# Designs tried in a protein design run: peptides against a protein of PDB entry 3ESW. Part 113

Target 1, 322 residues: chain A of PDB entry 3ESW
Amino acid sequence: NNIDFDSIAKMLLIKYKDFILSKFKKAAPVENIRFQNLVHTNQFAQGVLGQSQHLCTVYDNPSWHSIVLETLDLDLIYKNVDKEFAKDGHAEGENIYTDYLVKELLRYFKQDFFKWCNKPDCNHCGQNTSENMTPLGSQGPNGEESKFNCGTVEIYKCNRCGNITRFPRYNDPIKLLETRKGRCGEWCNLFTLILKSFGLDVRYVWNREDHVWCEYFSNFLNRWVHVDSCEQSFDQPYIYSINWNKKMSYCIAFGKDGVVDVSKRYILQNELPRDQIKEEDLKFLCQFITKRLRYSLNDDEIYQLACRDEQEQIELIRGKTQ

## One batch from the design tools (peptide; made by RFdiffusion4, then SolubleMPNN)

Design b2_p18_5_s2 (from b2_p18_5, 13 letters changed)
Fold by OpenDDE base, seed 4:
Structure b2_p18_5_s2 (fold): chain B 322 residues (1-322), chain A 18 residues (1-18)
Amino acid sequence: as target 1 above (322 residues)
Amino acid sequence: DELKLRELIEKIKELLEK
């Protein structure tokens, strides 16, 4: 009996697809109970859920994308991308163009567009006066600042003129297009929106130890790529653990299609205790949220994303990002 | 064991998609 290997192969693919799709079916009552209990009893889980409710959806705003694209110097950006692509990229195919775009956006954002603000300049004395600024603490936003999703305002006094300068920590990325300054939070927030505005698959990565960055899904590399706007860094996930010798416990990626524990990509040494939640509960939580985010997708979309997820999990387990 | 299984499945998928 000639084993019809082709038929067996097709049958196996079908069964595998069905198996994968079965994982993304509507949550069973028991899973819902587990989820509810987890988020009500575990503060870290509640935090992850709260972040997912914002970060997974906020950047999928077409109006914001239009505003971003109208604000950026697209002519300069594409000119630079085309220039770099013409040097090296033609041999590697069209998919690499997007990697060049992200690299240029990193350059443009850090060098031409956005400013790091450790301390603000004095509103009265003008530019390059931050050295004269003394922190007085933080307070709540005023009525105007509150319009731009401001959670806190840092207050500084100028040692030269005695005037008070407010540094609102805006969470509205559209306001950040105006202010063009901030720290890691503002940088990552606006840069995430910028990448999204180019139609890219982007995740916001939250680190429990007070840092944030992005991941971009490179079609050329066929994986999630580390992107840090503050560092002008592309595909350097090791910078925190190795270069900074940073101690970290959790890195969670938030995207429109899922929430993923990406700690294994970034925590290469100096791992802090992961004591905020049980590992199985965190895995369950991320999967549960991811499942919810995919409820409106068709079977083919779910399958493609699940295939991507599996490749990422293999990568994360192997520890071979590079 | 989990990694090996995952890798095996991916390899099977690659073979079946060709």
Scores: peptide ipSAE 0.286, ipTM 0.881, DockQ to the pose 0.600
Fold by OpenDDE base, seed 5:
Structure b2_p18_5_s2 (fold): chain B 322 residues (1-322), chain A 18 residues (1-18)
Amino acid sequence: as target 1 above (322 residues)
Amino acid sequence: DELKLRELIEKIKELLEK
């Protein structure tokens, strides 16, 4: 009796699909109660929820995508991508082209487009005067700055001329297309929008220890890939723990289709205590938010995303990130 | 056991896509 393993496998996958889809049904009353209690009693959970409400959806703005694409030197970008793709990419298929695009966008953004701003230049003395700037503290935005989703303005005094220079920390990524300067927050914010504007699947990764970066889903590598615009880094998740010897506790990825604890990808050593939330509650929270983000998707979309989730979980459990 | 099950499912998918 030749066991028809193919038939058994097909039946198993049907049952598996049904099982997966069942997990994304509307939350039970008990789950809603658990969620509400968690976000009301745990500050970390409330923070994750608050971030998800912004970061998961803010970049899905077609008008912003158009403005980005009109602002970037697309001719230069695609010329460089085509050049690199022509060297090695043709043998590996069309999916690798997107990896070359992301690598070029990293290059273009850091080298040609955006500037790191530790301290602003003096508005009176002009360019290359940041060394003369003394921080006086931070304040709220003025009437003009408030138009661009500015929560904080850093205030600097020039040691040379005595004038005050304001460095508004804009959260409006369209304003960042104009200012073209910032720190890791502004870099990651605008770069996330840039990647989204090319139609890529992108997540914003928040680290509790004051750093932020991106992940993009590579169709070539068939996984989420670390992307840090500040570092011009592609697929180097180890740079924080190993190269920087950074101590970290939590890395949470925020995307349109889900919220995922990606700490295992980035925290390779020097792990700080994970004492802000119970591990089970964090897992529940991320799953619950992810479920809500997928409520409008059809069964096939849900299943495809769930398959990606399972592959990512295997990767994260095995610790086989390079 | 959860990991083994996940890996098994992925292996089954790979086998059926061939």
Scores: peptide ipSAE 0.223, ipTM 0.849, DockQ to the pose 0.789
Fold by OpenDDE base, seed 1:
Order: sequence, then structure tokens, then C-alpha cells
Structure b2_p18_5_s2 (fold): chain B 322 residues (1-322), chain A 18 residues (1-18)
Amino acid sequence: as target 1 above (322 residues)
Amino acid sequence: DELKLRELIEKIKELLEK
């Protein structure tokens, strides 16, 4: 009996594709009920949903991409990328060039473009006066600040001249192209938009313990790569747990094509209790949101993304990215 | 068990796509 192994293999592939695609069909009534109950009863789940509604789609704005590209020194960026690419002599092709681009964008952003602002300079005394600034607290935005999606304004008094300086915490990344200063939130917000403006696959990673960073999908490495604009860090997911000895409980990645619990990539030691939600409910939540984000995609796109998801899950379960 | 199953599926996919 000549077992036609090729025919069996083809049939198995078809059945596998159909099985994968079946997971991305419209949610059953029971799943919708479970989702609604979860987001109404669990505050952490509600927070993840709320973040997904913003972070998964806000950066997919062509007008913003144009403004970013018009604002950056593209000549300098590409000159530096070309210079670094030429040193390695390896014709590893177009895919590795993108990794060099991301590394240069990290350098450019931290060294040439954006500034860390723990305290603002005094508006009256001028530059390098932040040492003289005393925090008075926070208040709501004024009429001008409110135009740029500002939820909070930090208020500082100058110890030298006594004048008040306002530090608006802008969430509008286009305003951040003007102000060019902030903390981890502003850094990650604008840097996520910058990476997106180059046509890259990017996720925003939220850590419950008050840090945020990016992930970039490297076609060269064929995986999601850690990217922290504040640290000028590329592919160093261990920096928080190992170098900082940071304690963490949750890291959630938000992208246009999905929401993923990436905690296993970054929480290598000193894990805090994961008591905000049941693990099965978090898994369900992320899958449910991901499914919704993919509703408009065709079967081939869904299948390709699902294959990428499976590779990432293998990586996350093994804990062997490095 | 989940890891082994996922790895097996990926190995099967690789074999089927050849």
C-alpha cells in the first residue's frame, strides 16, 4: 500500500489551517458573556481593555507618520545607518538593515532629539535651572494644554526667583515633537510613533510597575525584539530584572494586530505576585482582544499572524530568547 | 505539555511546507 505521504501531508496542512482560522471566527455568545463579565468585574482586565482601545490603533495614523518624517533629520539618520551597515561587510540583505535603522533611531532619539525631564527648567531663569525647582503638586490642564491630550500638569516653584513653572504631561505625540522632553511615558509614546512612521511592526509594552518600552518585530531575527528608548537599548530584555533588579508582575504588549502577555520575556527573577487576575482569564482576555483586532483581516493574513503568534509563544514558554 | 505540543506542530508544519 503506497501511502501517499504527500497527499496526507497536504490534507494535514489544510486541516491545520482550517483549525487555526476557526479560532479567529466571531466569538460565540458564551465568549462574549465571559468577556463582558470579566471587564466589568476585574479592574485589571478593564485597564488592559482601556489601554488596548488606545494603544493598538492610535499610532496607525498616516498624517502623524508624515509629520514625524518631516521633523526628524533623516539625512543624518540614514548616513549613520549606512556607515554602520558598511562596517560589517555582510551582505545579509535588506532585513538586517532595518535592525541598524532601529539602533540608530535609538541613538538619535536619546542623544540628539529628546530630553529626559525629571524636573523642568525655570521658565524665568532659563536653561539648566531644574535643580532649583520644587514640586508643588499636580493640577488639571488649562485651556491651551487641554488641546494636546493633557490629563495632568505638574507644578513647580523656582527656589531662586519664586516663579511657577508648569510641566504638562502631554499624551499627544505630535506635541512631544515640539516639546522634546518627558519621562518614560512621553519617551515611549513618541518613540513608538517614530518607529511606526518608518513602517515597522511595533508594540507598546506596559509594565504594571511604572515602566514602558517598545518591541520591534525584526525580520532579520524573525522575532520580537526589546527596544527601550530611555535606555538606548536593543534586544536586552534582561535589563529590568537582572541589571536593575526590578520586581515586576505584568508586562503586556499592545500592537495593531494583538495584545500579548510578554511577562515571561522580561520577568526573569524577583517576580511579584500575579494576583490581579486569574492566569486563564488574562490569557482569554488577550486572545479575545487580539481576535477583535483581526476581524477585518483575510484568511491568509490571519494565518500568517497566527504562525507568528505560535513562534512567540514557544519562545515565551521556553524562556530562551538568549 | 503545551510547549511540546506547540513544538511538534511547528515541526510538522516545517515538514509539510518542504
Scores: peptide ipSAE 0.272, ipTM 0.874, DockQ to the pose 0.519
Fold by OpenDDE base, seed 3:
Structure b2_p18_5_s2 (fold): chain B 322 residues (1-322), chain A 18 residues (1-18)
Amino acid sequence: as target 1 above (322 residues)
Amino acid sequence: DELKLRELIEKIKELLEK
């Protein structure tokens, strides 16, 4: 009896699809109890949940996308993308164009649009006076600063004129389109919104050791790609562990379709203790939040996302991103 | 075991798409 291996394989894939879809059905009572207990008893889990409630949805705002696209020099951006694509892109097909776009957005953002701010310039002395600024500490926002989701204001005194300069740490990305300055938090916040405004699949990556960056899903590479606006970096996940020799414990990616522990992509050496939560509980937490984010999706959307998730998990386990 | 199963499923998908 010739075993029809093709028929067996097809039947297996049908059963696999049904199995995958079954995982994304409404949570069982036991899963809800486990989730509630975890977020009430574990501070790290509560932090991840809190971040997911903001970061997974805040950038999916059509009004903000319009404001971004109206603010950027789109003519310059597309001119540069077209120029670079014309040199090397034609051989690789249309899907590579988006990678060129992200690379140009990195260039444009760092070189032409946004500024790194270690210390502000003195409001009285003018430009290039940051060297004369002494930090006095931080305080709460005033009435005007509070309008733009400001949690903290850094206070500086000018050594030359003695005047006080305020550096509000705005979390409103629309305000950042006006101020055009900040540190890693402001850079990543606004750049995440910029990428989203072009209709791209983007995740915000939070590192417990005081850094943040993005991931972009490349249709050309068929994977999540590291993107750091501060470094003008594309597909260089090793820069933190290897180039900076940074010690890290957790990297968690937050997107509209899920929350994923991406630590294995970025923590290549100098791993700090992962003692904030049990590994099984973190895996459960990320899966549970992801399941909730996908609750309104149809079976085909769920299956496509699940297939992408499985490929990412294989990549993360193998450690073969390159 | 979980990785082996995932890899097997991907291999089956690849074989059926050819």
Scores: peptide ipSAE 0.292, ipTM 0.878, DockQ to the pose 0.842

Design b2_p18_5_s3 (from b2_p18_5, 13 letters changed)
Fold by OpenDDE base, seed 3:
Structure b2_p18_5_s3 (fold): chain B 322 residues (1-322), chain A 18 residues (1-18)
Amino acid sequence: as target 1 above (322 residues)
Amino acid sequence: DELKLRELIEKIKEYLKK
């Protein structure tokens, strides 16, 4: 009796699909109670929830995407992408084009569009005067700054002219298209929106140790790819732990379809204590938020996303990119 | 156990693509 292995394989995948879909059904009362207790009793869990309520949805704004695309030099970007894509003779298919696009967006953003701002230039003395600026501290936003989701304003005094310059830390990414300057927070915020504006699957990665970056889902590589706009870095998750010798405890990725602990991708050495939450509770929290984000999706969409989740979990545990 | 199941499912998917 020739065992029809194809039939068995298909049957197993059907059973697996049903099993996966069962996990994404409406949360049981016990899960809701566990979730409520966790976010009320654990500050880290509350922080993750608060970030998810913003970061998972804020970038899915069609009006913002239009403003971004109108602001960028699309002719230059696509010219450069087409040039680099043509060098490889199209042998890798259309999916690789998005990798070239993200690489060009990294180049364009860092070299042509956005600026790093350790200290602002003096508003009175003009360009290239940041060396003359002394920090005086931080304060709340004024009436104008408050219009652009500004939490804090850094205050600087010019050593040359004595005037005060304000550096508002804007969280409105549309305002950042105008200001075109900031630190890792502003860079990652605007760059996340830029990638989203090209129709890409993007996550915002928060690191507890005061850094932030992106991930994009490469259809060519069939995985989440590290993207750091500050570093013009593509697929270099090791740069923090190895190159910077950075100590880290948590890296959490926030996307429209889920919240994922991606710490294992980035924390390769010098791991700090993970003492903010129990590992089981963090796993539960991320799964619960992810489940909520997918409540409106159909079974096929849920299954496709769950397949990505399972592949990512294999990668994160085994350290093997498939 | 969960990891082994995940890996098995991926192997099954790969098998069906051949």
Scores: peptide ipSAE 0.351, ipTM 0.894, DockQ to the pose 0.907
Fold by OpenDDE base, seed 1:
Structure b2_p18_5_s3 (fold): chain B 322 residues (1-322), chain A 18 residues (1-18)
Amino acid sequence: as target 1 above (322 residues)
Amino acid sequence: DELKLRELIEKIKEYLKK
């Protein structure tokens, strides 16, 4: 009797689906206890949880998406995307169009839209006066600044006129559409929202060593792709470890559908000690938060996301997609 | 073992697409 390999394969996939879905069922009491103990006893775990409560959901705001799309020069963006797609995109299929879109958004954001702000210009002396600014420290927001989720205001004195200039560190990305300036935090915050506003699957990546960037899920490449708005970088996860020779310990990705330790994608050399949490506890934490984020999803949605997760884990462990 | 299983599942999915 010819072995029906297709039937065997299908049966195995059914059993595998059931197994995967079983992991996403409501947490057992023991898992809840483990989670609570972990976040109460481990400061790093508490930090990851706190970040997840904000970063995983804040960008899923349809009103914000509308405001973004109304603010950007969509005609310019799509003109440039269409131009680049017309050169090479037809040979690679329709899904590559989104990769061109993300690349153009990186260009547009850095070159046309947003500015890096090491020091603000003097409010009195005008443009290109940042060289004359001396930092005095930081303080809390005033009543106006507090309206835009501002936790810290950097204070600068002009060496020329002696006046004080305030640089509020706004966390409201809609306010950043107005101010059009910031550092890595403001860049990544607004750029994450911009990508989300185009209906893309996006994660916010936090690095413990004071940097942040995005990941975009490319349907063309069928994987998560490194995206750094500050660097105008697409699919260059090596830039930190190799080009910058940066030492790093943790990179955690936060998205609507999960929290993932993506350290292996970015930490290629110069790894710092991972001593903030046990590896098993970090894995548990990320899985537990991910499970909670998926509680409202149906079995098919859960399974599709789980398949994506499994592919990413293969990539992260084997490094095959580079 | 978990990684091997993941890789096996992906190979099986690829097999069924042919």
Scores: peptide ipSAE 0.373, ipTM 0.909, DockQ to the pose 0.774
Fold by OpenDDE base, seed 2:
Structure b2_p18_5_s3 (fold): chain B 322 residues (1-322), chain A 18 residues (1-18)
Amino acid sequence: as target 1 above (322 residues)
Amino acid sequence: DELKLRELIEKIKEYLKK
């Protein structure tokens, strides 16, 4: 009896597809109850939910994408990408071009476009006066600042002229295209939008220990790739744990298609206690939110995304699949 | 068991690509 392995394999994949699709069906009443109880009783879960409601959707704005593309020096960017691609890219196939694009965007953003703002320059004394600035604290936004999704304004006094300079912490990424300055929050916020504006699959990664970065899905590498605009870093997930010796507990990735605990990618040493939520509840929460984000997708889209999710889970468990 | 299943599925996909 010649075992038709092809037929068996196909049958198994059909059954697997059906199984996967069954997991993405509308949540059962019991799952809804569990979800509601979790978000009402666990502050961390409520925080993850709140972030997902913003971060999973805010960057999917075509009007913003247009504004970004109109604001960036696309000629310079593509010139540099083409230059790097011409050196090495032809041997690796067309999919590597996007990796070169992301690398150039990292360069362009850090070197040519955006500025790190530890302290603002004095509005009166001009450029390179941040050294003279003393923090006075933070306050709420004024009427103008409130137009740009500003939750907090840092107040600084110039030691030289005595004038007050306001550093509004804008959450509107379009306003950040104008201001061209910020810290990790502003950098990651705007850079996430920039990457999205090029039609890339991007996630916003929130670390509980006060850092944020991006992940980009590389079609060339066929995986999620660490991207940190502040560090001009591509595919260096180890920089926090190893280079910075940072202690971390949670890294959560937020994208249009899902919420994923990516802690295993970034927390390589010095893991802090994961005591904010039960691991099973966090897994459930991320899966539940992910299901909701995918409710409008067809079965084929759901299956393709689920295949990507499964590959990512293998990677997160085993490390880099060489 | 979940990991083994995932790995098996990937192997099956690879097998069918030959």
Scores: peptide ipSAE 0.310, ipTM 0.884, DockQ to the pose 0.891
Fold by OpenDDE base, seed 5:
Structure b2_p18_5_s3 (fold): chain B 322 residues (1-322), chain A 18 residues (1-18)
Amino acid sequence: as target 1 above (322 residues)
Amino acid sequence: DELKLRELIEKIKEYLKK
C-alpha cells in the first residue's frame, strides 16, 4: 500500500492553516485582562504600546506618499536602478529589482537628498558654521514649530556672532522633506516614509539604547532585511554589535501588520540585561498587538502573514538566513 | 517543540512544490 504522502502533507497544511487562523480570532477575556494589567503595571510595555499606536500606522498615508514621490528625483533613482539591474538582475528574476531600488534609495538619500546634523549652521553666519555653535539646551516649540509635530527644540548660540539658532526636532516627515536634515530619528522617520511611498513592506526598528533603523521585506531574499539610512547599509544587521561594539538590550520592530522583537537579529554580543519586562510578557505583548493590527484582514491575508512570521521566527532562533 | 513544528511545516511546503 503506497502511502499517499502528498495527501497526508496537504491534510496537515489544511489543519495547520486552521490552527494558525484560530490564534488570530478575537482575544479571550483572560487575554484582554492580561494585556490591560501588563500595560498599566509595566512601563516598558506601555512604551511599546504607545510606539505601536503611532509607528504601525502613521506611514500609511496616501497623501504623504504622493508628496514624497513628487519631491524625489525619480528619474535619477530609476536610471541608477536600471543601470545596476542590467548588470546581474536579469538572471535572478524581477523580484531582485526591488533590492536594487532600496540600495539606490539608500545611496540617493544619504548622498543627494538628506544631511546629517550634529549641530545646525548659524542662521546669521550661513553655511559651514556649525563648528561655532554651542548648545544651550532644549525647550518646547514655538507657535510655528508646533505646527509640524515638534516636541523639542535644541537651542544653540553662535560663538562668532552671538545669535541664537533653533534646531527643531520635527516629527512631521513632510516637514523633513523641506528641512532635509537631522539625526538618526529624522533620518529613519523620513526614510521609512520614502520606502512606504514605493509600496514596500517596511518596519521601523526601535533600539532602547538610542538608535533607530528600518527593515524591508525583500521578496527576492524572502525575509526581512536590515536597512539603515544613516549608514547607507543594506543587510548588515551585525554593524551595531560587531562593528560598533554597541551594547544593546532590546530591538523592537513596528510595522502595519505587526510588532516583533527582533533583538536576536541585532544583539550578537555585548547584550545588556533584559530586565525591563519578563520575556514571556514581551512575547505576549507583541503577539497581542500584532493580533489587533490584523483584525480587519481576511483569513487568506492572515495566513500569508503568519507564514512570514513563522519563517522569521525560524531565522531568529536558528540564526539561519535562507 | 514549536520550532520543530515550524521547520516541519516549511519542509512539507517545500516537498509539495517539487
Scores: peptide ipSAE 0.348, ipTM 0.899, DockQ to the pose 0.844

